# Designs tried in a protein design run: peptides against a protein of PDB entry 3V4O. Part 51

Target 1, 234 residues: chain A of PDB entry 3V4O
Amino acid sequence: DQPLAKDKVALLIGNMNYREHPKLKAPLVDVYELTNLLRQLDFKVVSLLDLTEYEMRNAVDEFLLLLDKGVYGLLYYAGHGYENFGNSFMVPVDAPNPYRSENCLCVQNILKLMQEKETGLNVFLLDMCRKRNDYDDTIPILDALKVTANIVFGYATCQGAEAFEIQHSGLANGIFMKFLKDRLLEDKKITVLLDEVAEDMGKCHLTKGKQALEIRSSLSEKRALTDPIQGTEY

## One batch from the design tools (peptide; aimed at target 1 L24 A26 H80 D127)

Design b2_p25_5_s2 (made by RFdiffusion4, then SolubleMPNN; from b2_p25_5, 12 letters changed)
Fold by OpenDDE base, seed 5:
Structure b2_p25_5_s2 (fold): chain B 234 residues (1-234), chain A 25 residues (1-25)
Amino acid sequence: as target 1 above (234 residues)
Amino acid sequence: SLLEELEKLLKETEEAIKKGELQAV
């Protein structure tokens, strides 16, 4: 039988107006677009822009409170970020220059907390740079993850590479969202869906050799964003 | 409407993509 979600909850964060770092433009449009799409998928969506460290931590805490056994959790982030030793760090708008791990939110820590909630699916869509932060030599001590086989990471770019946005007069859009939006509503296993998005991105001559989607997953069941919520008619 | 504005922005973004106006983030 088709997998069911107890509920579906998404937290979308788009950081653009950094105090000590280059301002971005794409997260605005991307967050709005993704919000609209996820709502069509019956996600409860919280969308926030330009969060300080304090606000980001609070948002994540509140997000976690909405998670429970069997709940689908999706975290989307667009903004500055970095990856050290396989750990992804989201950069708040008030982060210092240079920023360090203590100034940022570690995605893997969030994942650990999501696992404690016994979620049915954990999806991370990270539209951020994945280059190493040379100014942060801290080696994070992370708790060991459980073997839950319900984890999906969609990285807008490959490890150690940059992500790009399209600059336009007063506005920009992320490349990742351009391709994601075309397939997000499809009733497919989330890893299959993202793989198709990756192929679409690969066909674009403008991004070929510049940006490639990376899917990292441990998903043993056919879980889709379109999976119905328990107790609802479908 | 907000939706119309977003659609406009998305269209402009598509045009920018065609022109290769990319910036690393």
Scores: peptide ipSAE 0.191, ipTM 0.588, DockQ to the pose 0.483
OpenDDE base, seeds 1, 2, 3, 4: peptide ipSAE 0.052, 0.030, 0.055, 0.027; ipTM 0.433, 0.413, 0.433, 0.421

Design b2_p25_5_s3 (made by RFdiffusion4, then SolubleMPNN; from b2_p25_5, 12 letters changed)
Fold by OpenDDE base, seed 3:
Structure b2_p25_5_s3 (fold): chain B 234 residues (1-234), chain A 25 residues (1-25)
Amino acid sequence: as target 1 above (234 residues)
Amino acid sequence: SLKELLEKLLKETQEAIESGKLQAR
């Protein structure tokens, strides 16, 4: 049977102009291109740039309000980040140096809240580094996740490694988006699609041995970003 | 237009990627 989405909603965040950390350049381009692609897939897309902690938390709250039973939710983040003890943290532009977990947004907490909405699909595309933050030794106490079998993580890099963007005089994508954008519109199970992106990235000489896409999923159904919205023609 | 400019710059980037430098996020 063809899977159907009740609706499709995406939140895209690109942080570049950090106050206390190195500035980035590619998130603007990444968010722009991803926005256009997701709209072609009939996603309702909210795209935001350079968010403070307060603004990021508000954006996530508003995003969650748009989720409901059977809705496809997609969260994309491009910016600074880190991973401690399997938990991913997105860094707001006003985070101090060094930043700690209380200054950042924990992705797994967002996932927990998305599960409570009984969504049809939860996709996280995290275009950030996954190195350990040695200045933060806090082990967050997270609520137990439900078994929903509708979760897909696309990490721009593997655990403990870095995610890169190209630096030169002109505009460029991050490495992850460079390859993702070429396949995003394909009608394939999202995990299969990401696997192909991983192979494409693997051929990039610039990042061989430095960056590799990681897929973490619990997806028991053949769900694709191209799945039609219920009540529409397809 | 902004779109045209972006497309041009992205094309130039693709052509020069082999000599590009990387920055960690």
Scores: peptide ipSAE 0.487, ipTM 0.786, DockQ to the pose 0.544; fails the geometry check
OpenDDE base, seeds 1, 2, 4, 5: peptide ipSAE 0.413, 0.395, 0.401, 0.416; ipTM 0.772, 0.759, 0.764, 0.770; seeds 1, 2, 4, 5 fail the geometry check

Design b2_p25_5_s4 (made by RFdiffusion4, then SolubleMPNN; from b2_p25_5, 13 letters changed)
Fold by OpenDDE base, seed 1:
Formats: C-alpha cells, structure tokens, sequence
Structure b2_p25_5_s4 (fold): chain B 234 residues (1-234), chain A 25 residues (1-25)
C-alpha cells in the first residue's frame, strides 16, 4: 500500500559568505538545484542563503511551525560544519573564529523538536564537513530521542572526513549534490535512493578515499520523497 | 536567465572535475 504524507516541507540553507572563515562557492547552486527538484516532488520549499546565527535559528523555528503530524520534513544544509561526539553542527556566516557549539545550530536538537511534531518522515541532508572541532570541548547533553523509526540522515561525507565542492574559474558545485540530483526524483525508498547515490559518488575518482556518503537510518517503512500528499490525486 | 546560468555553472563544474580542483567545506 502506498504511503501517504500529510504534507511535505523542506528547509534548504546554503552558507557561503562567511565573515571569519573561508568563503564557499557551491552552496548557491546546490540549493538552487535541490529547490527545483523538491518542488517537482510537491514539497513546500523555503530556500535561504548566507544566514547569521539569529537568522538560522529563526528559519528553523519557522520551519518547525510548518511541521505537524504525518508531515514529511526535510532539512538540507550546505556550508561549513563539524561533528563532535556524534552531534552535527551547522555554522552560521557570522560565527566567530574559532567557533563553538553555542555559536552553531545542533542538528540533533532540531531532530528532537521535529519528533515532537509527530512528523511522518524526517530527512537530513548534511552537505558539510564532519571533522571534529578541536576548539570546542563542550559535550552536549541532549534529551533522548523518541523511537519514531522515521529518521534518515544523508551525510555528504563519512565521520571525521571532509565534504568537498568543485571550483573552477570562480564557479563551483558540491560533490554530494552532483550525484544526488541525478536520482532524487526516483520513486524509491529514500534509503535505497541514497544508497544508489553513494555508489555513484563512489565511482568518482576525484574524491576516492577522501569523501564517501554515509547513510544513517531508522526508517522502518517504505517511504519515498515521491510519496503523494494525502487528499491529492495520484 | 537562470537556466542558462545553471547550464554554464554545470559545464564549469565538469571542467573543474577534470582538473581536480577541490575545496573542503
């Protein structure tokens, strides 16, 4: 039987013009391409670029307001990031150098809040580095996650590794998005789709041994981004 | 337009891949 979404909502954030950190070039294109694809999948998409900490927190708050029981929620982030003790941190453009966890947004905290909304599916696509931040010794104490069996993480890279973008003559695109965009519209379970993306990316000689897609999932149902919205014809 | 801009960016990306120009995020 075809799974149904109550609604489908996505927040896409691309940070490039950092004040105290190296500037990136690809997130603009990555967000643009993903926006177009998700809209074809009938997602309500909010796309934002170069957000300060204040703006990022507000964007997440507004995103959460759009979530409700049975809604598919997708968060995509392209920018600087790090991972400490299994927690992923998105870095705002106004983050200091060095930045700490209090300057950044913790993805796991967002997940906790999404679970409180009783969403039907929670997808995180994190197109950022996952190296440890040695300047941050804070060990976050987070509330325990509920067992919702509807969580999917697509990491652009594996634990402790870097995510890359390709640059040439001032133009760039992310490695992860390059391969993701070719399969995103496929009517497949999201974890299966990401697995295929992982295989495609694995064939890229340029990033072999440096970047590999990681999938972390507790998804126990055959849910896809192509799932129709309840009440619509399909 | 946006479509042409994207096309150009994608072509430049292909060239960048061939040259091996990477930046870590």
Amino acid sequence: as target 1 above (234 residues)
Amino acid sequence: DEAEKLKKLLEETKEAIEKGELQAR
Scores: peptide ipSAE 0.386, ipTM 0.753, DockQ to the pose 0.551; fails the geometry check
OpenDDE base, seeds 2, 3, 4, 5: peptide ipSAE 0.354, 0.379, 0.383, 0.366; ipTM 0.747, 0.764, 0.755, 0.755; seeds 2, 3, 4, 5 fail the geometry check

Design b2_p25_6 (made by RFdiffusion4)
Pose (drawn by RFdiffusion4):
Structure b2_p25_6 (pose): chain A 234 residues (1-234), chain P 25 residues (1-25)
Amino acid sequence: as target 1 above (234 residues)
Amino acid sequence: SYPDTHIVRDDSTLVKAHKNQISYS
């Protein structure tokens, strides 16, 4: 009755040095921090910085190959992003200005590929803005996803809103990771853990009225990032 | 009380969908 994971795998990406868009600073320290915490939780973690579109697609293919039945899969992205018609896109460092959906990675498409591997848990922590891209002409009409009841999204901000880091950030985490890092080791269902992070973030004066954590979850089983890996000793 | 906040923006870019930096004014 203790939920188990066949394996725990994560892909972390932090994009900062944009060629044609404002540069960011905090993704480096955010990725460094989450890598350490997830390693403490026995995840196999690939952590990468400043990825072009080509490198981002390759990184996600490698991550998909590590996924199989019952595996917990986690994707964390810190950098520029946008959201059109409910679909979230991650923007690579080589994105032109303006850019469209073909220059970016659609997170829902990644989720569809993960479900095909029959993963036991799918977690997306998207630390990016979620405003419309006016230059993105295209429409989704993506296939409906299977009902796997094991999907959790932890958006650093609400749809149509911005996610933030501290100006001239230096050593400071961005807002989402500042609060996520203090809770991530808790032995609680990931949905509940993210809810506590949402409450902590609500006390932050800098972001009142502009950034709030959004949890979207269909996870029915009580799964946690601290769940033991099957066949190891707990 | 806490001072007002501001958001750093780059008006030279055509796309306005970016993650931004924020601080006290």

Design b2_p25_6_s1 (made by RFdiffusion4, then SolubleMPNN; from b2_p25_6, 14 letters changed)
Fold by OpenDDE base, seed 3:
Structure b2_p25_6_s1 (fold): chain B 234 residues (1-234), chain A 25 residues (1-25)
Amino acid sequence: as target 1 above (234 residues)
Amino acid sequence: SYPEVYVVEDPSVLTKALTREIGYK
């Protein structure tokens, strides 16, 4: 009774070289690392760096079109972001200073669109700040935080103003990727896997009380990133 | 080793990436 995926597709976005905001470094290494790991899991991976608003919207739209019945999809974003009144926003590299919701991509809107798909598994991972943006007056989106049974939402967060990067296996990763990379290839239900990552982050003296991973899911089936693609055996 | 990661230099980069990695038509 091995679960099967019709196909496996992933979109990874790392924004670093912002025009009007502080530049980041971790997304580069993290995107490279995650790309390598997902390809080992037989994902078809599109990895993009430093996207403008227009480019990000296009990339996400194209990704959503790839989501279909039985497909395993994974969307990863690393970069600047913010959260206001329950709405989370990914910040493109060409966003003005200060940025507002009309300059950014709303996570909840994307999640809503994902819910309309009949995917076998859909994973959305965010590695971004969740600070309040006092310059944004966006009206809260109601009922947008619900996650359907086929969607797993992971949100890596940082408390405080300090940014932490940790060298792991010769590479300097962001905190989230440091722990994720050690478990991502395990043959486990994805929610169990992410819970273990969260526990690892909580036990580490470097990240305890500073970094956290929130997991939101209603996944009732035992779906894993290691599940084979239909017609093949791995 | 590092896999190829795409930097968007023009509008065709996304299409190229999709075609190469996923078989987008």
Scores: peptide ipSAE 0.238, ipTM 0.817, DockQ to the pose 0.023
OpenDDE base, seeds 1, 2, 4, 5: peptide ipSAE 0.022, 0.144, 0.022, 0.088; ipTM 0.601, 0.768, 0.629, 0.739; seed 1 fails the geometry check

Design b2_p25_6_s2 (made by RFdiffusion4, then SolubleMPNN; from b2_p25_6, 13 letters changed)
Fold by OpenDDE base, seed 4:
Structure b2_p25_6_s2 (fold): chain B 234 residues (1-234), chain A 25 residues (1-25)
Amino acid sequence: as target 1 above (234 residues)
Amino acid sequence: SYPETYVEVDDSVLTKAVTRAIGYK
């Protein structure tokens, strides 16, 4: 029995032109390519670039409105970020330097809200730094997350990988997207798919030691991005 | 140059969502 999605919705955010932080380039191409791929997977895709804090919050709110019971939700972010005490933060382009949590969007908070929607699958693909922000000592106190088994996190962490790719390898994509795009359309459980991506990244001499993919998941069902949408014949 | 928004579906709901998200700029 093939799992079915009530619908499939994706929000893709690529932040590059930061005002107070180093500018990036990879997110541009990565967002576009991922958009095209997800479209082929019948996702309804909202793709946005260079969002301010206000715009990012609005985008997430609108994204959440598109989620409902059984819907597959995918959030992709490429840009600056940090991780403090297990919480991941996406940095808007207008964030100050240094930025604090109040200037950023907490991924775990978004997850909580997604869980409240009773989604069928929650996928987060975060291509951002995950180092601690020493200028932010606040610990977000979030309500306990619901116990669900439909969550998948893919953390792509790089240490100057974008600059390396652009300057040395000539790659158009970021490292994560380079490998992700080769497998994204495969009809496999999403955790299996990401695991294979991680292996590919680890085996490549170009990327070994430059970027890695960490997978965190609680997925008890064999759900894939290729799962058909309920009520639609394929 | 590149567009700040990209909508891959012909869906009025998504279009409105994008518009609202970017503050109608």
Scores: peptide ipSAE 0.236, ipTM 0.831, DockQ to the pose 0.021
OpenDDE base, seeds 1, 2, 3, 5: peptide ipSAE 0.026, 0.022, 0.018, 0.022; ipTM 0.598, 0.624, 0.581, 0.579; seeds 2, 5 fail the geometry check

Design b2_p25_6_s3 (made by RFdiffusion4, then SolubleMPNN; from b2_p25_6, 13 letters changed)
Fold by OpenDDE base, seed 2:
Formats: C-alpha cells, sequence, structure tokens
Structure b2_p25_6_s3 (fold): chain B 234 residues (1-234), chain A 25 residues (1-25)
C-alpha cells in the first residue's frame, strides 16, 4: 500500500553572504534548483537566503507551525556549519568568528521539535561542513529524542573547512546539489535515493575523495518524496 | 525560470512566505 503524506512542507535555507566567514555562492543556485524540484513534488516550499541567527530561528519556528501528524517535513540547509558531539550546527550569516553553539542552530534540537509534531517523515539535507569546531567546547544539553523510525539525514560533507563548489554557467553549484537534482524526482524510498546520490558522488572524479554524502536514517517505511498527498486527486 | 526565494528583510517576510505557500496560517 502506497504511503501517503498528509502534506509536504519544506524549509530551504541558503546562507552565503557571511559577515565574518568566507562567502559562498552555491547556496543561491542550489536553493533555487531544489525549490523548483520540490515544488514539482508538490511540496510547499519556503526558501530563504542569508539569514541571521534571529531570522533563522524565526524561519524554523514558522516551519514547525506547518508540521502536523503525517506531514512530510524537509529541512535543507546550505552554508557553513560544524558538528560537535554528534550535534550539527547551522551557522547564520551574522555569526561571529569564531562561532559558538549559542550563535548557531542545532539540527537535532529542530528534529526534536519536529518529532513532537508527529510528522510522517523528517528529512534533513545538510550541505555544510561537519568538522569539529575547536573553539566551541560547550556540550549542548538536549532533551532525549523520541525513538521514531521516520528520520533521514543527508550530510554532504567535504574534507576541508569550506564546501566544494563547481562553476556552472558562471555560477557556483554545490557538489551535493549537482548530484541530488538528477535523482530527486525519482519515485524511490528517500534513503535509496540518497544512497544512489552518494554512489554518484563517489564515482565522480571531481568529488571522489573530496566530498561525500553520509546518510543517517531510522526510516523503516518506504517513504518517498514522491508520495502523494492524502486526499488529493490526480 | 527559478522560483521565488526570499532575502529576509524583516520577520514579516517569513510570515508572508509561509502564508503564500500554504494559503493560510
Amino acid sequence: as target 1 above (234 residues)
Amino acid sequence: SYPETYVVEDPSVLTKAVTREIGYK
């Protein structure tokens, strides 16, 4: 039986014009492309660029208000980030240098809040650095996550501190999005889809050994981004 | 053409964007 989504909502954040960190270009194009694709998948998409900490928090809050039981929630982030103690942090454009956890948004905290909404699927696509931030020794005190089998993380990471970008038509594209966009519309379980993206990245000479896709998932159901919205007629 | 994206100027932009996509808030 085909899984159904009550609704499908996505928040896309692309941070590129950092005040105290290297500027990026890929998030711009990547957000546009992903927005287009997700809309084709009948996602309701909010795409925002260059968010301050305050704006990011507000965006997440607004996003959470759209989530409910059975809703597919997708959070995409492209920008600077880091990972400490298993927690991923998205870096707002106004973050200081060096940034610390109090300046950033913790993905796992957002996940916790999404779980409280009893969503049908929680997808995080994070195109950011995941290196440890040595300037941040704080251990975040997070509430225990519920044990749910509907979580998918796609971590696009590079070896360096900065995400690798490739030039395309005068604009820089993220490596992750380059491969993701080719498969995103496929009617496949999201983890299978991402696994194929990972394989594609691994085969590319431009990406091999430089950037990889890590997939973390508890998804036990065959949920796909192509799943139809309940109550809709096609 | 690419779909509309938003550069947040103030918090109201977020509200408008959300409202536009879902039709209600």
Scores: peptide ipSAE 0.023, ipTM 0.584, DockQ to the pose 0.022
OpenDDE base, seeds 1, 3, 4, 5: peptide ipSAE 0.017, 0.009, 0.016, 0.009; ipTM 0.568, 0.522, 0.529, 0.526

Design b2_p25_6_s4 (made by RFdiffusion4, then SolubleMPNN; from b2_p25_6, 14 letters changed)
Fold by OpenDDE base, seed 5:
Structure b2_p25_6_s4 (fold): chain B 234 residues (1-234), chain A 25 residues (1-25)
Amino acid sequence: as target 1 above (234 residues)
Amino acid sequence: SFPETYVERDESVLTKAVTREIGYK
């Protein structure tokens, strides 16, 4: 009687080697580990690193082609980004400095397109800076989103906060993934799972006051990443 | 251990998404 997914598909993007912006390190390990975890959850996962604007747009387009009625869609992004007027923008590695919205991918636009596919669940996990981009004074005009009650946003940073990485000489997880990976396989409603991750981040002396997880959701059903795929035997 | 680079795509699904390797090499 638990919810069923028609299918489960995920697109993971980690941008690190920016041409005109500071390089990042955490996305490499984070994408790798998240890939393995999502595959254990029977997600069809495509993981891509260091994407140009063109490549990102193509990846998203092809990701959308996999979505259909009842499909669980998960988009993970780790990299530079910003948020203007409630719209989140993912920054490609070839974005200019400074970048504008026209150089970036708007998450809310992707969500709109996902809604048109009548997906069963839309999960966005965004590990990026969410500060306002003062170099972009344009106000995006977005179409109104449908009320589908199946949307979950996990922001690794709160509004106005910068993304935080642990500075290590070697490869290590970002702060968000450090805690997310410990709980991701739990059979819990996705919003409950993320709440627990947020609590873990808040209780840890290493992350307290440094990075927080913001959760925005409109989810009326007990949907979990562990939900089985319809017609699949386990 | 983790690889130095990691890019995985399902060629049957996302054949045209990315045409280059990551810059860690």
Scores: peptide ipSAE 0.016, ipTM 0.543, DockQ to the pose 0.028
OpenDDE base, seeds 1, 2, 3, 4: peptide ipSAE 0.016, 0.015, 0.016, 0.017; ipTM 0.579, 0.532, 0.523, 0.521; seed 4 fails the geometry check

Design b2_p25_7 (made by RFdiffusion4)
Pose (drawn by RFdiffusion4):
Structure b2_p25_7 (pose): chain A 234 residues (1-234), chain P 25 residues (1-25)
Amino acid sequence: as target 1 above (234 residues)
Amino acid sequence: SSVDLALQSRDSTYDASKAEWTTFH
């Protein structure tokens, strides 16, 4: 009755040095922090910075190869992003200005590929803005996903809104990770854990009225990032 | 003592010249 994971795998990407878009600072320290915390939770973690589109597609293919039946899969992205018609896109460092969906990675397409591997848990922590891209002409018409009841999204912000880091950030985490880092080791269902992070973030004066954590979840089983890996000793 | 802080968006169109600064005491 203790939920178990076949394995725990994560892919972390922090993009900062954009060629044609404002540069960011905090993704480095955000990725460094989450890497440490997830390693403490026995995840196998691949952590990468300043990825071009090509490198981002390769990183996600490698991550997909590590996924199999019952595996917990987690993807964290810190950098520029946008959201059109409910679909979230991650923007690589080589994105032109303006850019369209073909220059970017669609998170929903990644989730579809993860479900094909029959993972036991799918977690997306998207630490990026979610405003429309006016230059993105295209339409989704993506296939409906299977009902796997094991999907959790932790968006650093609401749809049509911005996610933030501290100006001239130096050593400071961005807003999402500032609060996520204090809760991530808790032995609670990931949905509940993210809800506590949403409450902590609500006390932050800098972001009132402009950034709020959004949880979207269909996870029915009580799964946690602290769940033991099957066949190891707990 | 006081500290001035501002937010940088991870918006690909963010403009730093329009940043709003908040003073904390």

Design b2_p25_7_s1 (made by RFdiffusion4, then SolubleMPNN; from b2_p25_7, 13 letters changed)
Fold by OpenDDE base, seed 4:
Structure b2_p25_7_s1 (fold): chain B 234 residues (1-234), chain A 25 residues (1-25)
Amino acid sequence: as target 1 above (234 residues)
Amino acid sequence: GSVTVGLRSYDPNFDASKTEYTTLY
């Protein structure tokens, strides 16, 4: 009755020391905090900071190698980003100014590859802005996704909106992580958990009307990050 | 204390000589 994961693997990327763009600070803390939490949830976590395009692509490739049938895969990204035509693009630290799609990693392409692995759950936590990049005139032609009903997107902000990080009293977090970290260990369906995070974020006066969590999911099973790994269930 | 905010998107007006964060009060 209890949903089981064959394994649980997470790739966390935090880009902050951009060469041609404003530097960030929170991704460092966000990645570390999320790493600690996911490890408590028995995830195998690979955490990387300040990746070039080449390094990001390699990291994703290695991440995909760890995925297999029934495996829970989680991708977290904190850094600069944009969204064109519903496609999310993560910006490497060596991206030019301006950057274009060929300089960035498309999340939906990664999802397609994850689906090919027949994963049990695909979770994307994208802590980046989702504004259109007017300097990217490319219309990506993506293959249709399979209907796997095991996909959850947690966007730190709404479509066309911005994501922020906060420095306050020596603490620095992205707004998304600030609230996510308080609930991540809860034994709840991942979409329910994120919905509660969304409500918490909605009470933040700092970003009220500026940043709101968006949940996009097709999850037909009660899957949680707390689900035990096969062979270790109690 | 004051709150400083960073934006995680492209800044067409990026200037390395300027502050990277905006302080909110």
Scores: peptide ipSAE 0.256, ipTM 0.758, DockQ to the pose 0.273
OpenDDE base, seeds 1, 2, 3, 5: peptide ipSAE 0.240, 0.210, 0.245, 0.172; ipTM 0.754, 0.719, 0.747, 0.717

Design b2_p25_7_s2 (made by RFdiffusion4, then SolubleMPNN; from b2_p25_7, 11 letters changed)
Fold by OpenDDE base, seed 1:
Structure b2_p25_7_s2 (fold): chain B 234 residues (1-234), chain A 25 residues (1-25)
Amino acid sequence: as target 1 above (234 residues)
Amino acid sequence: GSLKLALRSFDPNFDPSKAEYTTFY
């Protein structure tokens, strides 16, 4: 029995041109390539670059409106970020220096809202650093997440570690996307797919000892990004 | 040569007036 998606929706955000932080280059390419791949998988994809806090919040709100019962939701972020107390924060391009949680978007808050939509699958691909932000002393008190057993986190790096992009004279991918793009179209359970990506990244001399993929999931069903949409005949 | 990497994290000492692409070796 093949799992089916009611629909498949993805929001991709790439932040590069920060006002108060070092500029990045790879998110442009990463978002572009991931967009093309996800569209081949019949995802409805919204791809946005260089979002302010206001724009990011609006984009997330609009994304949530597209989610419903049984829908596959995927959120990809490439840019500056940090992780405090297990919470991941995406940094808008207009964030101050230093920034705090109030200036950023908390991924776990988005997850909570996605759960309320009764989605069929929630995938987060976070291509950002996960180091602690010492300038943010806020301890968020979040409501407990529901037990939906349909959550997958693909972290570009380990907890407390750093994520990198390749500086090249031309356009190049971030490290995570460099390996993810080669396997994304495979018809495999998403956690299995990401595990293979992790192995590929681990074999690369460039990133060995510097960056490793972390998979965190509570996925109890064999769901894949290749799962067909209900009502679609092939 | 060695590939240069850029860190996707904040720099509290970053000066926007002298903004350059931050690289790590």
Scores: peptide ipSAE 0.213, ipTM 0.710, DockQ to the pose 0.213
OpenDDE base, seeds 2, 3, 4, 5: peptide ipSAE 0.037, 0.190, 0.202, 0.210; ipTM 0.596, 0.607, 0.674, 0.676

Design b2_p25_7_s3 (made by RFdiffusion4, then SolubleMPNN; from b2_p25_7, 12 letters changed)
Fold by OpenDDE base, seed 3:
Structure b2_p25_7_s3 (fold): chain B 234 residues (1-234), chain A 25 residues (1-25)
Amino acid sequence: as target 1 above (234 residues)
Amino acid sequence: GSVVLGLRSFDPDFDESKTEYTTFY
C-alpha cells in the first residue's frame, strides 16, 4: 500500500568560498550532515562544494541523467542566492560582483527538466536568501511547467527575506539545517515533515522573528523520503 | 549564550576587513 520509489537520487551543493562575495561557513557542515542522513534513507548522494558556474551546470546535468520514471530526485543548495519574479537563482562561487541571472542557475529551469524525466517526486531544499537582486533587471522567460503534482519546495526563508547561519561554538549549521536534521529521518509525508520543522523554527527563541521556513508544494500522493526503493520493500 | 548570526545574502558593500557575523543574545 505504501508508495515506492524506482530509485532515490540527491544532489547537494554547498558554496562557501566565493571569489567576489562574502564567504560563508555553514554550507560545509550542512552538506556533510545532510549527506549522512540521506544515505541512511538509501539515497544515492552526490555532494559537492564550492562550484563554479561551469561545474554547477555540469553537476546538474549529471544529476538529471540519473533521473527517470518513478525516481525520487532531491536537490539541496546552500549558498548565496536571490529570487526575482518568482524564480530562484543559485550563485556559483565565481560569479561576478554584482551577479546577474546569466551568471547563476535557475531552479525553475531545473524543475522543468526534472518533470520531463517523469520522476516520482521532486524535492528542492533551498538554503539561501530570497531577497530581490536589484542589480539584475532580466525578466526570465521560462517554459510552462507540467501538472505533475509531485513537487515540494522547502525554502529556508520567506519570500523576500534573508537566510542565516547560526554559530554557537566552532562548527555551526545554517538555521534551516539545524532544525531539518532532527526530523529528516521521520517516516512522514515530506510536506508534513517540513511543516514540523517550520514549527520547531518558530518555537526557538533564537530564530523566532529572524527566519521562517516556507513550504510550497503540489503533492497529490503521500510521498516520504523514507519510501522504500522498488524491489527492496518488505 | 551568545549566538553569531551570518547572512547568506549579497552585500555590495562587503569589506573583507569587516566581520561577516553579528552577535546576538
Scores: peptide ipSAE 0.150, ipTM 0.682, DockQ to the pose 0.296
OpenDDE base, seeds 1, 2, 4, 5: peptide ipSAE 0.043, 0.060, 0.031, 0.047; ipTM 0.675, 0.622, 0.590, 0.634

Design b2_p25_7_s4 (made by RFdiffusion4, then SolubleMPNN; from b2_p25_7, 11 letters changed)
Fold by OpenDDE base, seed 3:
Structure b2_p25_7_s4 (fold): chain B 234 residues (1-234), chain A 25 residues (1-25)
Amino acid sequence: as target 1 above (234 residues)
Amino acid sequence: GSVTLGLQSFDPNFDPSKTEYTTFE
């Protein structure tokens, strides 16, 4: 009854040193700590910092090449972002001011491509703002997603809301990673795990009424990041 | 004590010479 992964692959992107936008600090620490945690879970992890549009697109392409039937795929992004019409956009460091969808990477488009690989699990952890970008009037026309029932989104903040990082202490975690890292290794269904993270964030004085985790999922099986890889014993 | 937070969003009025923070107690 234990679900198995054919393999486990993660792409982590942290964008901080933007050319035309405010610089960030947390992605450096967040990517580093998440890398170590995912490796303990036997993920093959590619971690990259400060990617241009070209580099981000290449990284995603290479990530997709590692996906196949039954593979667990995890995409983590920390940086600037926005959400228009239900589509999430990751902002490269060389994006202009203002940026538009043509300058950014659409998460839902990546999801579509992951579905074509018949992955066993698709997890997106997005540590970015989700406010509407009024300077982008483009309505993306995306192909309909397949019904795979293996999708989990962990948004660091609510729809239309903002995400924050702690800057007074120098090198510190973003708010999302501060709580995620404490539970990531737990052997629980990924949606249950994230729900507990949400509760922890909700009890924190710093984030109460300001930032809340949102979980959006279509997951019909009890899939966990701790699931063993086929042919291995945990 | 108070905590100073940085915003992870687009700023249409971004000025690299000026830094603004949101402070929470």
Scores: peptide ipSAE 0.114, ipTM 0.695, DockQ to the pose 0.305
OpenDDE base, seeds 1, 2, 4, 5: peptide ipSAE 0.020, 0.064, 0.024, 0.072; ipTM 0.405, 0.653, 0.385, 0.657; seeds 1, 4 fail the geometry check

